# Ledger of designs, part 2: peptides against a protein of PDB entry 4DOW

Target 1, 157 residues: chain A of PDB entry 4DOW
Amino acid sequence: TFSWVGRPLPNRKQFQQMYREICMKINDGSEIHIKVGQFVLIQGEDNKKPYVAKLIELFQNGAEVPPKKCARVQWFVRFLEIPVSKRHLLGRSPPAQEIFWYDCSDWDNKINVETIIGPVQVVALAPEEVIPVDQKSEETLFVKLSWNKKDFAPLPP

## One batch from the design tools (peptide; made by RFdiffusion4, then SolubleMPNN)

Design b2_p20_4_s2
Fold by OpenDDE base, seed 5:
Structure b2_p20_4_s2 (fold): chain B 157 residues (1-157), chain A 20 residues (1-20)
Amino acid sequence: as target 1 above (157 residues)
Amino acid sequence: SAEDKEEIEKIAKQREELAK
């Protein structure tokens, strides 16, 4: 169950109400609050790891019936999502904890909040910094580079 | 390549389903 936290934020989009924070009630009855700017895990495909994204906007889309609780996100991509023929462009074998900033605008960046699994920690690192977590842990994810469907590059500003 | 395009489009479609 997802519910809005706080009062709607000012916006000029018809049929939309924007929010800063959403509450996710999980199976044990506890609540997790997720805010704009945080990183989340999103339900992936069968036998696939969850997607990773940064929350950019939280909004209720009143144009739909019934109204839908949505989020606009900045996508990250996992290494295994990159086409096999392009993976060599990284020039190294990344640890499991490494993700990449998706630097394209061609993907739909809207999700139903019901697809959110929970929050996750994402840490930006310089290229020369070593990922400190063992390869079996995905508690914290790390990003060094962007991916734009053509090549890897330093993170955008 | 055509193969690359197909893989990328597949990924895009998978994420598009999350909006429903």
Scores: peptide ipSAE 0.457, ipTM 0.889, DockQ to the pose 0.101
Fold by OpenDDE base, seed 2:
Structure b2_p20_4_s2 (fold): chain B 157 residues (1-157), chain A 20 residues (1-20)
Amino acid sequence: as target 1 above (157 residues)
Amino acid sequence: SAEDKEEIEKIAKQREELAK
C-alpha cells in the first residue's frame, strides 16, 4: 500500500498533484518513506533482477479513473540488460553491483508506484575508484558510466 | 544490428508495462 506524505507541491500541470514523499507499507505492517531524489528497485520480470531507477517526480495522475499514484524516473540499466553484442565495449567484466546511467530519452520514464519494491543505495564513483564488492553491504549499487545504446561514456553532469 | 534493436525494443516494452 502506498500513500502520499505531506501536502501537494505547487504545480501548474493539469490533472496532476505533485508530492515530495510517499509512504510504502510493507507486509509486516512497517512503513518506508521514499523521497524524490532517492533510488529505488522496481519489479522486473519473473526470475530477473529488479530494475533500478532514480525518482525524479512523484505525482498523482488525476486524468485516470481511478487516479493513479505515479513516479517519473531516471533509468539505470544492469549489465545483463545491455545487448550481448555490445557488452564487449565495456572492456572489462563488471561486478554484479555495477549499474549504468541510461542516457537516452526513448524509454517511458513513468511508472506506477506499486511497482516499487523498495529503496536502494546507489553510489556514483569515478572511473579510477574501485567498487567494493567484498563487504557485507553487497546491496549497494555503484555507477561509473552511462549507456546510450551505442557505447559507454562518462557519467552525465 | 537487427538483433540489438530487437533486444532494446523488448527492454523498452517491458518498462512500458510498469506505467500501467
Scores: peptide ipSAE 0.458, ipTM 0.890, DockQ to the pose 0.120
Fold by OpenDDE base, seed 4:
Order: structure tokens, then C-alpha cells, then sequence
Structure b2_p20_4_s2 (fold): chain B 157 residues (1-157), chain A 20 residues (1-20)
């Protein structure tokens, strides 16, 4: 279950209440707080790895009945989500922990918060930095480059 | 290619379902 934390932020969007933080209650009774600016894993298709995204907005959509708890996200893309014919453009075989900043606006960037599996750590690295692949960092993802459907590029500032 | 475009579109559609 998900619940808002704190008071709504001032905004001028009709039928929307914006929040800075949301609480995710897990089955064991523990609670995880997720804030705007953090990274999350989102439920993927069956037998697929979860999606990765950065939370940029948390809002309740009052235009729906009942109101829906939503998030606006910046998408990342996994290497296996890149078309096979374009993967060679990377020039290397990335480790499983590498993801790419999706540098396009053609994807719907709204999600139902109920699709959030949990938070995840995403670390930005320079291209020359080595991605540490060890058991301790198994839950940490790394991003060096963006993907814009045509080619890989350095991360946007 | 057309196949690549279709693949990307499929991925886009999958993410659209997350908004429902």
C-alpha cells in the first residue's frame, strides 16, 4: 500500500495535488519512504527485469475516480531494451548493472505508484570509470551514457 | 529499420500500461 507523506506542495495544476514523499508499506509491516529525486524499480512485464526510473514528480490525480496516486518519471533503459541492431553502437558489452538515460520525450512518463517495487541506488559515472561488479554492489545500478534511439551519448548535464 | 522502430514502440506501449 502507498500513502502520501507530508502536506501537498503548492501547485497550480487543476485536479492535481503534488507531494514530495510517499510511503510504501511492505507485507512485513515495514515502511519505505520514497522521495522525489530518488530512483525506483518499476514492475516490468512477466519474466522481464524491472524498469528503472528517477522520480521527478509525485502527485494525486484528482481527475480520476477514485483519485490515483501517480508519479512522473525520467526513464532509464536497460541494454537489452535497446534494439539488437543498435547494441553494437556501444562498442562494448556492458555489465548487467549498467543502465542508460533515456534521452527522448516520446515515452509516457507517468506511472501508477502501485507499480513501484521499491527504491534502487543509481550512480552516475564518467565514461572512463569502471563499473564495480561485486556481490556488495549487486543492487546498485550505474549510468554512464544516454540513449536517444539513434546513438549513445554522454549524460546530459 | 522498421523492425527496430517496432521494437521500440513495443517497449513504449509496455510503459504506457504502467499508468493505468
Amino acid sequence: as target 1 above (157 residues)
Amino acid sequence: SAEDKEEIEKIAKQREELAK
Scores: peptide ipSAE 0.457, ipTM 0.890, DockQ to the pose 0.119
Fold by OpenDDE base, seed 1:
Structure b2_p20_4_s2 (fold): chain B 157 residues (1-157), chain A 20 residues (1-20)
Amino acid sequence: as target 1 above (157 residues)
Amino acid sequence: SAEDKEEIEKIAKQREELAK
């Protein structure tokens, strides 16, 4: 269950109410608050890892019937989402914790908030910085590079 | 390649389903 936290933010978009924060309530009764600017895991395909994204906007779309709770996101891409023929362009085998900033606008960046699994920590690193990989499972994801469907590049500022 | 384009388009379509 998802519910808005706080009052709608001022905006000029008709039929939309924007919010700063949303509350996710899970089956055990616990609540998780997620804010704009945080990173989230989003439900992936069957037998695949969740998608990773940064929340850019939280809004209710009143143009839909019934109104839908939505988010606008900046997508990240997992290495396995890179076309097989292009993976060699990275020049290395990335650890499982590495994700890539998707540097294109051709993807729909609107999601239903109900697809959000929960928050996740994403840390930006310089290319020379080593991703800490412990034997113990690490919940933190790391991003060093962007992917623009053609090649890998340094992270955008 | 054409195969790469198709694969990327597939991924794009998968994300589009998240808006429903």
Scores: peptide ipSAE 0.460, ipTM 0.890, DockQ to the pose 0.101

Design b2_p20_5_s1
Fold by OpenDDE base, seed 3:
Structure b2_p20_5_s1 (fold): chain B 157 residues (1-157), chain A 20 residues (1-20)
Amino acid sequence: as target 1 above (157 residues)
Amino acid sequence: EDKELEEKLKEEIKKLATHK
């Protein structure tokens, strides 16, 4: 169950109410608050390999009946989501923790908040920085590069 | 090493998914 936290943010979109934070109630009864700007795991075809996204906007779409709680996201891709024929372009074998900023607009970046699995920690690194392999970082994902379906590139500013 | 981390990450992700 998802519910808005706080008051709607001022916006000019006629049928949208924007929010900064949403509350996710999970099965054990606990609640997780997720804010705009945080990273989340999004339900995919494979629960063990969900999508990674950064929340850009949280909004209720009043144009839909009934109104839907939605989010606009910036997608990230895992190495395994990159076509096999293109993986060699990275020039290295990335650790499992590495993800890539998806620099394309062909993916729908509007999601239903119900597809949010939960929060995840994503840390941006410089290309020369080493992805740590320790117990503390086991659940942390790291991003160094973007992927635009053609090649890898430095992270956007 | 990477395989171990991958497995651990998958387990944690699975936990999050199942708790929803």
Scores: peptide ipSAE 0.027, ipTM 0.612, DockQ to the pose 0.047
Fold by OpenDDE base, seed 5:
Structure b2_p20_5_s1 (fold): chain B 157 residues (1-157), chain A 20 residues (1-20)
Amino acid sequence: as target 1 above (157 residues)
Amino acid sequence: EDKELEEKLKEEIKKLATHK
């Protein structure tokens, strides 16, 4: 179950009410609050592996009947999601924790909030930075580069 | 290693499964 937290933010988008935060009720009855700017895992289609995304906007889409709770996201890609033929372009074997900023527009960046599995920790690093031991967690993901389906590049500013 | 990470993430996420 998902519910909005707080009052709608002022915006100029017709048929959309924007929010800063959403509440996710989980199985044990507890609640998790997720805010714009945080990272989440998104359920893939056809029971595919979960995707990583950053929440950019939270909004209720009044153009749909009934209105839907939605989000706009910035997608990230895991190394194994990159085509085998292009993985060599990285020039190194990345750790399993590394993900890449997806710098393409071919993916729909609008999701239903019901596809949100839960929050995930993502830490941005400079390309020359190594994963710190004190911050190294089996559940923490790290991003250094972007992927635009052609090559890897430094993270967008 | 990637598979191991995915399994660990899935286990943690399972604890966060939502009510629908």
Scores: peptide ipSAE 0.027, ipTM 0.616, DockQ to the pose 0.054; fails the geometry check
Fold by OpenDDE base, seed 2:
Structure b2_p20_5_s1 (fold): chain B 157 residues (1-157), chain A 20 residues (1-20)
Amino acid sequence: as target 1 above (157 residues)
Amino acid sequence: EDKELEEKLKEEIKKLATHK
């Protein structure tokens, strides 16, 4: 179950109410709050292969009947999501924790909040920085590069 | 090593996926 936290923010988008934070209730009754700017895991067909996204906007779409709670996101891709034929372009074997900024517009960046699995920690690193591989960082994802379906590139600012 | 880390991550994700 998802519910908005706080009052809607002023905006010019007709039929849309913008929010800064959303509350997710899990099965045991506990609550997790997620804010704009945080990273989340998004459910796919297989929950073992979730997508990674950064929340850019949280809004209720009043144009739909019934109104839907939605989000606009910046997508990230896991190495295994990249076509096998293109993986060699990285020039190295990345750790499982590495993800890439998806720099394409072919993906719909609008999602329903019910597809959110939960929050995840994502840390941006410079190319020269080492991705830590230990028990403390096993659940942390790291991003160094972008992927535009053609090649890898430095991270956008 | 990467497989082990991925498995642990998947387990954590599975726990988070149980929401309403």
Scores: peptide ipSAE 0.028, ipTM 0.606, DockQ to the pose 0.050; fails the geometry check
Fold by OpenDDE base, seed 1:
Structure b2_p20_5_s1 (fold): chain B 157 residues (1-157), chain A 20 residues (1-20)
Amino acid sequence: as target 1 above (157 residues)
Amino acid sequence: EDKELEEKLKEEIKKLATHK
């Protein structure tokens, strides 16, 4: 179950109420609060690993009946999601923790909040920085580069 | 080692998904 935290943020978008935080209630009765700017795991298809995304906006779509709780996201891709024929362009074998900023607009960046599995830690690194492999970072994902379906590039500023 | 990290991450993800 998902519920908004706080009052809607002031905005002039018709049929859209924006929020900064949402509460996710899980089966054991505990609650997880997720805020705009955090990274989340999005439920994928049964045969796919969960997707990684950064929450850009949280909003209720009032144009729908009934209104739906939605999010606008920035997508990230795993190395294995990149076509086999182009993986060599990276020039290295990335660790499992590495993800890439998806720099394309062909993917719908609007999701239903119900597809959110939970928060995940993502850290941006410079290309020369080494991805740590310690106990503290085992559950952390790292991003160094973007992928635009043609080549890898430095992260957007 | 990368495989081990991936498995650990998968386990955590699975826990989150299961309890949702």
Scores: peptide ipSAE 0.028, ipTM 0.606, DockQ to the pose 0.047

Design b2_p20_5_s2
Fold by OpenDDE base, seed 5:
Structure b2_p20_5_s2 (fold): chain B 157 residues (1-157), chain A 20 residues (1-20)
Amino acid sequence: as target 1 above (157 residues)
Amino acid sequence: SDKELEEKLKEEIKKLATYE
């Protein structure tokens, strides 16, 4: 179950009411608050592996009947999601914890909040930086580069 | 519970971190 936290934000988008924070209620009654700007895991399609995304906007879509709680996200991709023929462009074998900023607009960046599994930690690193041993954990993902379906590049500002 | 969710998240992240 998801519910809005706080008052709606001012916006000019018709049929959309924007929020800064949403509450995710777990079965035992516990609550987790997720804010715009945080990273989350999104349920994969057809029992596939989950997706990683950064929350850009949280909004109620009044154009739908009934209105739905939605989010606009920035997608990330795993190395294995990149076409086999283009993986060599990275020039290295990435660690399992590395993800890439998806720098394309061909993916629908609107999701239903009900697809959110939960928050995750994503650490941005400079291309020349290595994953610190002390920060290396199975619970943290790292991003150094973007992927635009053509090549890898430094992260967008 | 919070612990159950944390474990679930760990498992899901593990799926991402494996080259299966």
Scores: peptide ipSAE 0.320, ipTM 0.837, DockQ to the pose 0.032
Fold by OpenDDE base, seed 3:
Structure b2_p20_5_s2 (fold): chain B 157 residues (1-157), chain A 20 residues (1-20)
Amino acid sequence: as target 1 above (157 residues)
Amino acid sequence: SDKELEEKLKEEIKKLATYE
């Protein structure tokens, strides 16, 4: 179950109410608050692994009947989501916890909040920094580079 | 291993997941 936290933010978008924070109830009955700017896992297609995304906007879409709780996201991709023929462009074998900023607009960046699995920690690193693989980093994903379907590049500012 | 870490990460995050 998802519910808005706080009052709608001022905006000029027709048929949309903007919010800063949303609450999700988890199985044990507790509640988790997720804010714009945080990172989340999004339910994957079929039996695939979840997607990683940064929340850009939280909004209720009044154009739908009934109104739907939605989010606009910045996508990240996992190494295994990159075509096999292009993985060599990275020049290394990344750890499982590395993700890449998806620098393309061909993916629909609007989601239903019900597809949110939960929050995840994402840390940006410089290309020369080492991604730690230890017990402390078990819950953390790391991003060094962007992927634009053609090549890897330094992270956007 | 990287695979083990990935599974641990998934399991930990699933603690916070909503299954509705």
Scores: peptide ipSAE 0.158, ipTM 0.649, DockQ to the pose 0.047; fails the geometry check
Fold by OpenDDE base, seed 1:
Parts: C-alpha cells; sequence; structure tokens
Structure b2_p20_5_s2 (fold): chain B 157 residues (1-157), chain A 20 residues (1-20)
C-alpha cells in the first residue's frame, strides 16, 4: 500500500498533484518513506530481473479515473541489456554491480508506484574510480557512464 | 526497516548481480 506524505507541492501541471515523498506500507505494518531523488528497484515484467530507476517526480495523475499514484523516473540499464554488437564499445568487462544511465527517451519514464519494490543504493563514480568488491558494497550499485544506444559516455552533469 | 523487506531487496539486488 502506498500513500502520499505531506501536502501537494505547488505546480502548474493540469490534472497532476505533485509530492516529494511517498509512504510504502509493508506486511508487518511497518512503513518506509521514499523521496524524490532516491533510487528504487522496479518490478520486472514476466519474471524478468528488476529495473533500477531514480525517482524524478512523484505525482497523482488526476486525468485517470480513478486517479493513479505515479512516478517519473530516470532509467538505468544493465550491461546485458546492451545489444551484443555494441558491448565491445565499453572496452572492459564490467562488474555485476555496474549499471548505466540510460540516455534515451524511447522508454516510457512513467511508472505506477505499485511497481516499486523498494529503495536501493546507487553510487556515482568517476571513470577512474574502482568499484569496490567487499561485503559493504555487495548491496550497492554503481554508475560511471551513460548509454545512448550508440555509445557509452561520461555521466551527464 | 522490516527484515522481510530487507531480505527481499537483497534477493532482488542479487538477481542484478548475476548473469542470466
Amino acid sequence: as target 1 above (157 residues)
Amino acid sequence: SDKELEEKLKEEIKKLATYE
């Protein structure tokens, strides 16, 4: 169950009420709050692996009947989602914890909040920085580069 | 946080850390 935290933020978008925070209620009755700017895991389709996304906006879509709790996200992609013919462009074998900023607009960046599994830690690193492989980093994902379907590039500012 | 949720998140992250 998801519920908004706080009052709607002022905005000029028709049929949308924007929020900065949402509450996720889990089975034992406990609650976890997720805010704009945090990273989340999104449920994959058809038993696929989960997606990683950064929350950009949280909003209620009043154009739908009934209104839906939604989020706009920045997608990240895994190396194995890169076409086989293009993987060589990275020039290295990435560790399993590495993800890439998806720098394309062909993917719908609107999701239903119900697809959110929970928050996840994503750390941005410079290209020269080494991705740590230890117990502390086992549950952390790392991003160094973007992928725009043509090539890899440094992360956008 | 809830231990069950934490375990679920760990499992999901583990899926990302393994090749298909």
Scores: peptide ipSAE 0.311, ipTM 0.834, DockQ to the pose 0.031
Fold by OpenDDE base, seed 4:
Structure b2_p20_5_s2 (fold): chain B 157 residues (1-157), chain A 20 residues (1-20)
Amino acid sequence: as target 1 above (157 residues)
Amino acid sequence: SDKELEEKLKEEIKKLATYE
């Protein structure tokens, strides 16, 4: 169950109300607040692996009946999701914990908040920094580069 | 519960942290 936190932000879009924060209710006495700018895991299709995304906008879509709670996200991709023919462009074998900023607009970045599994920690590192791999790192994903379907590049500022 | 969610998240992250 998801509910908005706070008042809607000023918005010029006719059928959309924007928010900064949403509440994810886990049980009767437990809730998690997720804010714009945080990272989340998104439910994958069927039994596929989940997706990683950064929340860019939280909004209620009033054009739908009933209105839907939605989010606009920045997607991340795994190394193995990159075409085999282009993986060599990375020039290294990344650890499994590394993800890449998807720098393309061909993916639909609108989701229903109901697909959010929960928050996840994503740490941005400089290209020269080493990704730590230990027991505690099992809960953290790391991003160094972006992928734009053509090449890898430093993260956008 | 928070513990249950944490465990679920860990499992989901492990799915991402595998190449097979």
Scores: peptide ipSAE 0.315, ipTM 0.834, DockQ to the pose 0.031

## One batch from the design tools (peptide; made by RFdiffusion4, then SolubleMPNN)

Design b2_p21_1_s2
Fold by OpenDDE base, seed 1:
Structure b2_p21_1_s2 (fold): chain B 157 residues (1-157), chain A 21 residues (1-21)
Amino acid sequence: as target 1 above (157 residues)
Amino acid sequence: SKKKLEEEIKKLNEERKKALS
């Protein structure tokens, strides 16, 4: 269950109300607050790892009936989602915790908030920094590069 | 509804695969 937290932000977009924060109620009754700017796991296929995204906007779409709680996200992609023929472009075998900033605008970045599984920690690293693989970082994902469907590149500033 | 959400997830997956392929 998802519910908005706080008052809607000033917005000039018709049929939309923007928010800074949303509350996700977990099965045990606890609540998790997720804010714009945080990273989330999004439901993928049953046989695949969850998708990773950064929340850039939270809004209710009043153009739909009933109104839909939505998020605009910046997508990340996992290495195994990159075509096999292009994986060699990375020049290394990335650890399982590495994800890549998707640097393309050819894909809808709007999601239903109900597809959110929960928050996740994503840490940006410099190319020369080593991705730690210890107990402290097991649940942490790391991003060093972007992927634009053609090549890997340093993260956008 | 649960069914609607499942359909949205399916659509999301399909669009993602298409975009990344």
Scores: peptide ipSAE 0.642, ipTM 0.947, DockQ to the pose 0.801
Fold by OpenDDE base, seed 4:
Structure b2_p21_1_s2 (fold): chain B 157 residues (1-157), chain A 21 residues (1-21)
Amino acid sequence: as target 1 above (157 residues)
Amino acid sequence: SKKKLEEEIKKLNEERKKALS
């Protein structure tokens, strides 16, 4: 279950209340707080690895009945989600931990917070930095580049 | 509900595949 943490932020959007933080209660009864700016895993298709996104906005959509807890996200994509015909553009074989900043606006970036599996650590690296591949970083994802469906590019500022 | 969530996930997946293709 998900519940808002703190007071709603001032905003001028109709039917919306914005928040900085949401609380996720997991199966063991413990609670995880997720904040705007953090990275999350989002449930994907069966037998697929979860999607990765950065939380940009947390808001309750009061236009729905009952009100829907939503998030606006910045999507990341995994290498294997990129069309086979374009993977060569990377010029290297990325490690499994590498994800790419999706630099397109052709896709809805709103989600139901209930699709969030949990937080995940995403580390931005410069292109020349080495992605560590060890047990410590097993659950850590790394991003060096963006993908805009045409080519790979340095991360946006 | 679980059903509603599953539908949302399905929609998300479809849109994602379409966008990334």
Scores: peptide ipSAE 0.643, ipTM 0.947, DockQ to the pose 0.815
Fold by OpenDDE base, seed 2:
Structure b2_p21_1_s2 (fold): chain B 157 residues (1-157), chain A 21 residues (1-21)
Amino acid sequence: as target 1 above (157 residues)
Amino acid sequence: SKKKLEEEIKKLNEERKKALS
């Protein structure tokens, strides 16, 4: 169950109410608050690792019946989601905890918040920085590069 | 509903695969 936290932000978009924070209630009754700018795990296909995204916008779409709680996100992709024929472009074998900034506008970036599994930590690293693999980093994902379906590139600012 | 959410997840996955292919 998801519920908005706080009052709606000023918004010029018709039928939409924007928010900065949402509350996720888990089955055990505990609550997790997620804010714009944080990273989340999104439910993927069966036997697939969850998708990773950065929350850009939280809003309720009142044009739908019933109203739908939505989010606009920046997608990340995992290495194994990149076509086999293009993986060589990375020039290295990335660790499992590395993800890539998806740098394309050809894909819808709106989701239903109910697809969110929970928050996740994503750390941006410079190319020269080493991705740590220890107990502390097991829950952390790392991003160094973007993927635009053609090549890998330095992270956007 | 649960069914509606499952359909949305399915659609999301399909669109993702199409975009990344």
Scores: peptide ipSAE 0.641, ipTM 0.947, DockQ to the pose 0.787
Fold by OpenDDE base, seed 5:
Structure b2_p21_1_s2 (fold): chain B 157 residues (1-157), chain A 21 residues (1-21)
Amino acid sequence: as target 1 above (157 residues)
Amino acid sequence: SKKKLEEEIKKLNEERKKALS
């Protein structure tokens, strides 16, 4: 289950209340707090790795009955999600921990918070920096480049 | 609710595949 943490932020949008933080209650009864700006794992298809996203907004949509807890996210994509015919554009074989900033506006970035699995650590690296592949960094994902469906490019500001 | 969530996940996946293709 998910519940809002704190008071809603000032907002002029009708039927919407924005928040900075949400609490996720897991099966064992423990709670995890996730804030805007943090990175999360989102449920994908069966037998596939979860999606990765950065939380941009947290809001409750009161236009729906019952009200829906939503988030707007910045999507990341995994290398294997890129069409086979375009993977060569990277010019290298990326490690499993590398993800790419999706730099397109052709896709809705709204999700139901119930699709969130949990938080994840994402670290931005310069192109020259080596991604550490060891047990200590097993839970950490790394991003060096963006993907805009045409080519790889340096990360946006 | 579980069924509704599954439908949302399905929709998300379909839109994602369409966008990334």
Scores: peptide ipSAE 0.643, ipTM 0.947, DockQ to the pose 0.816

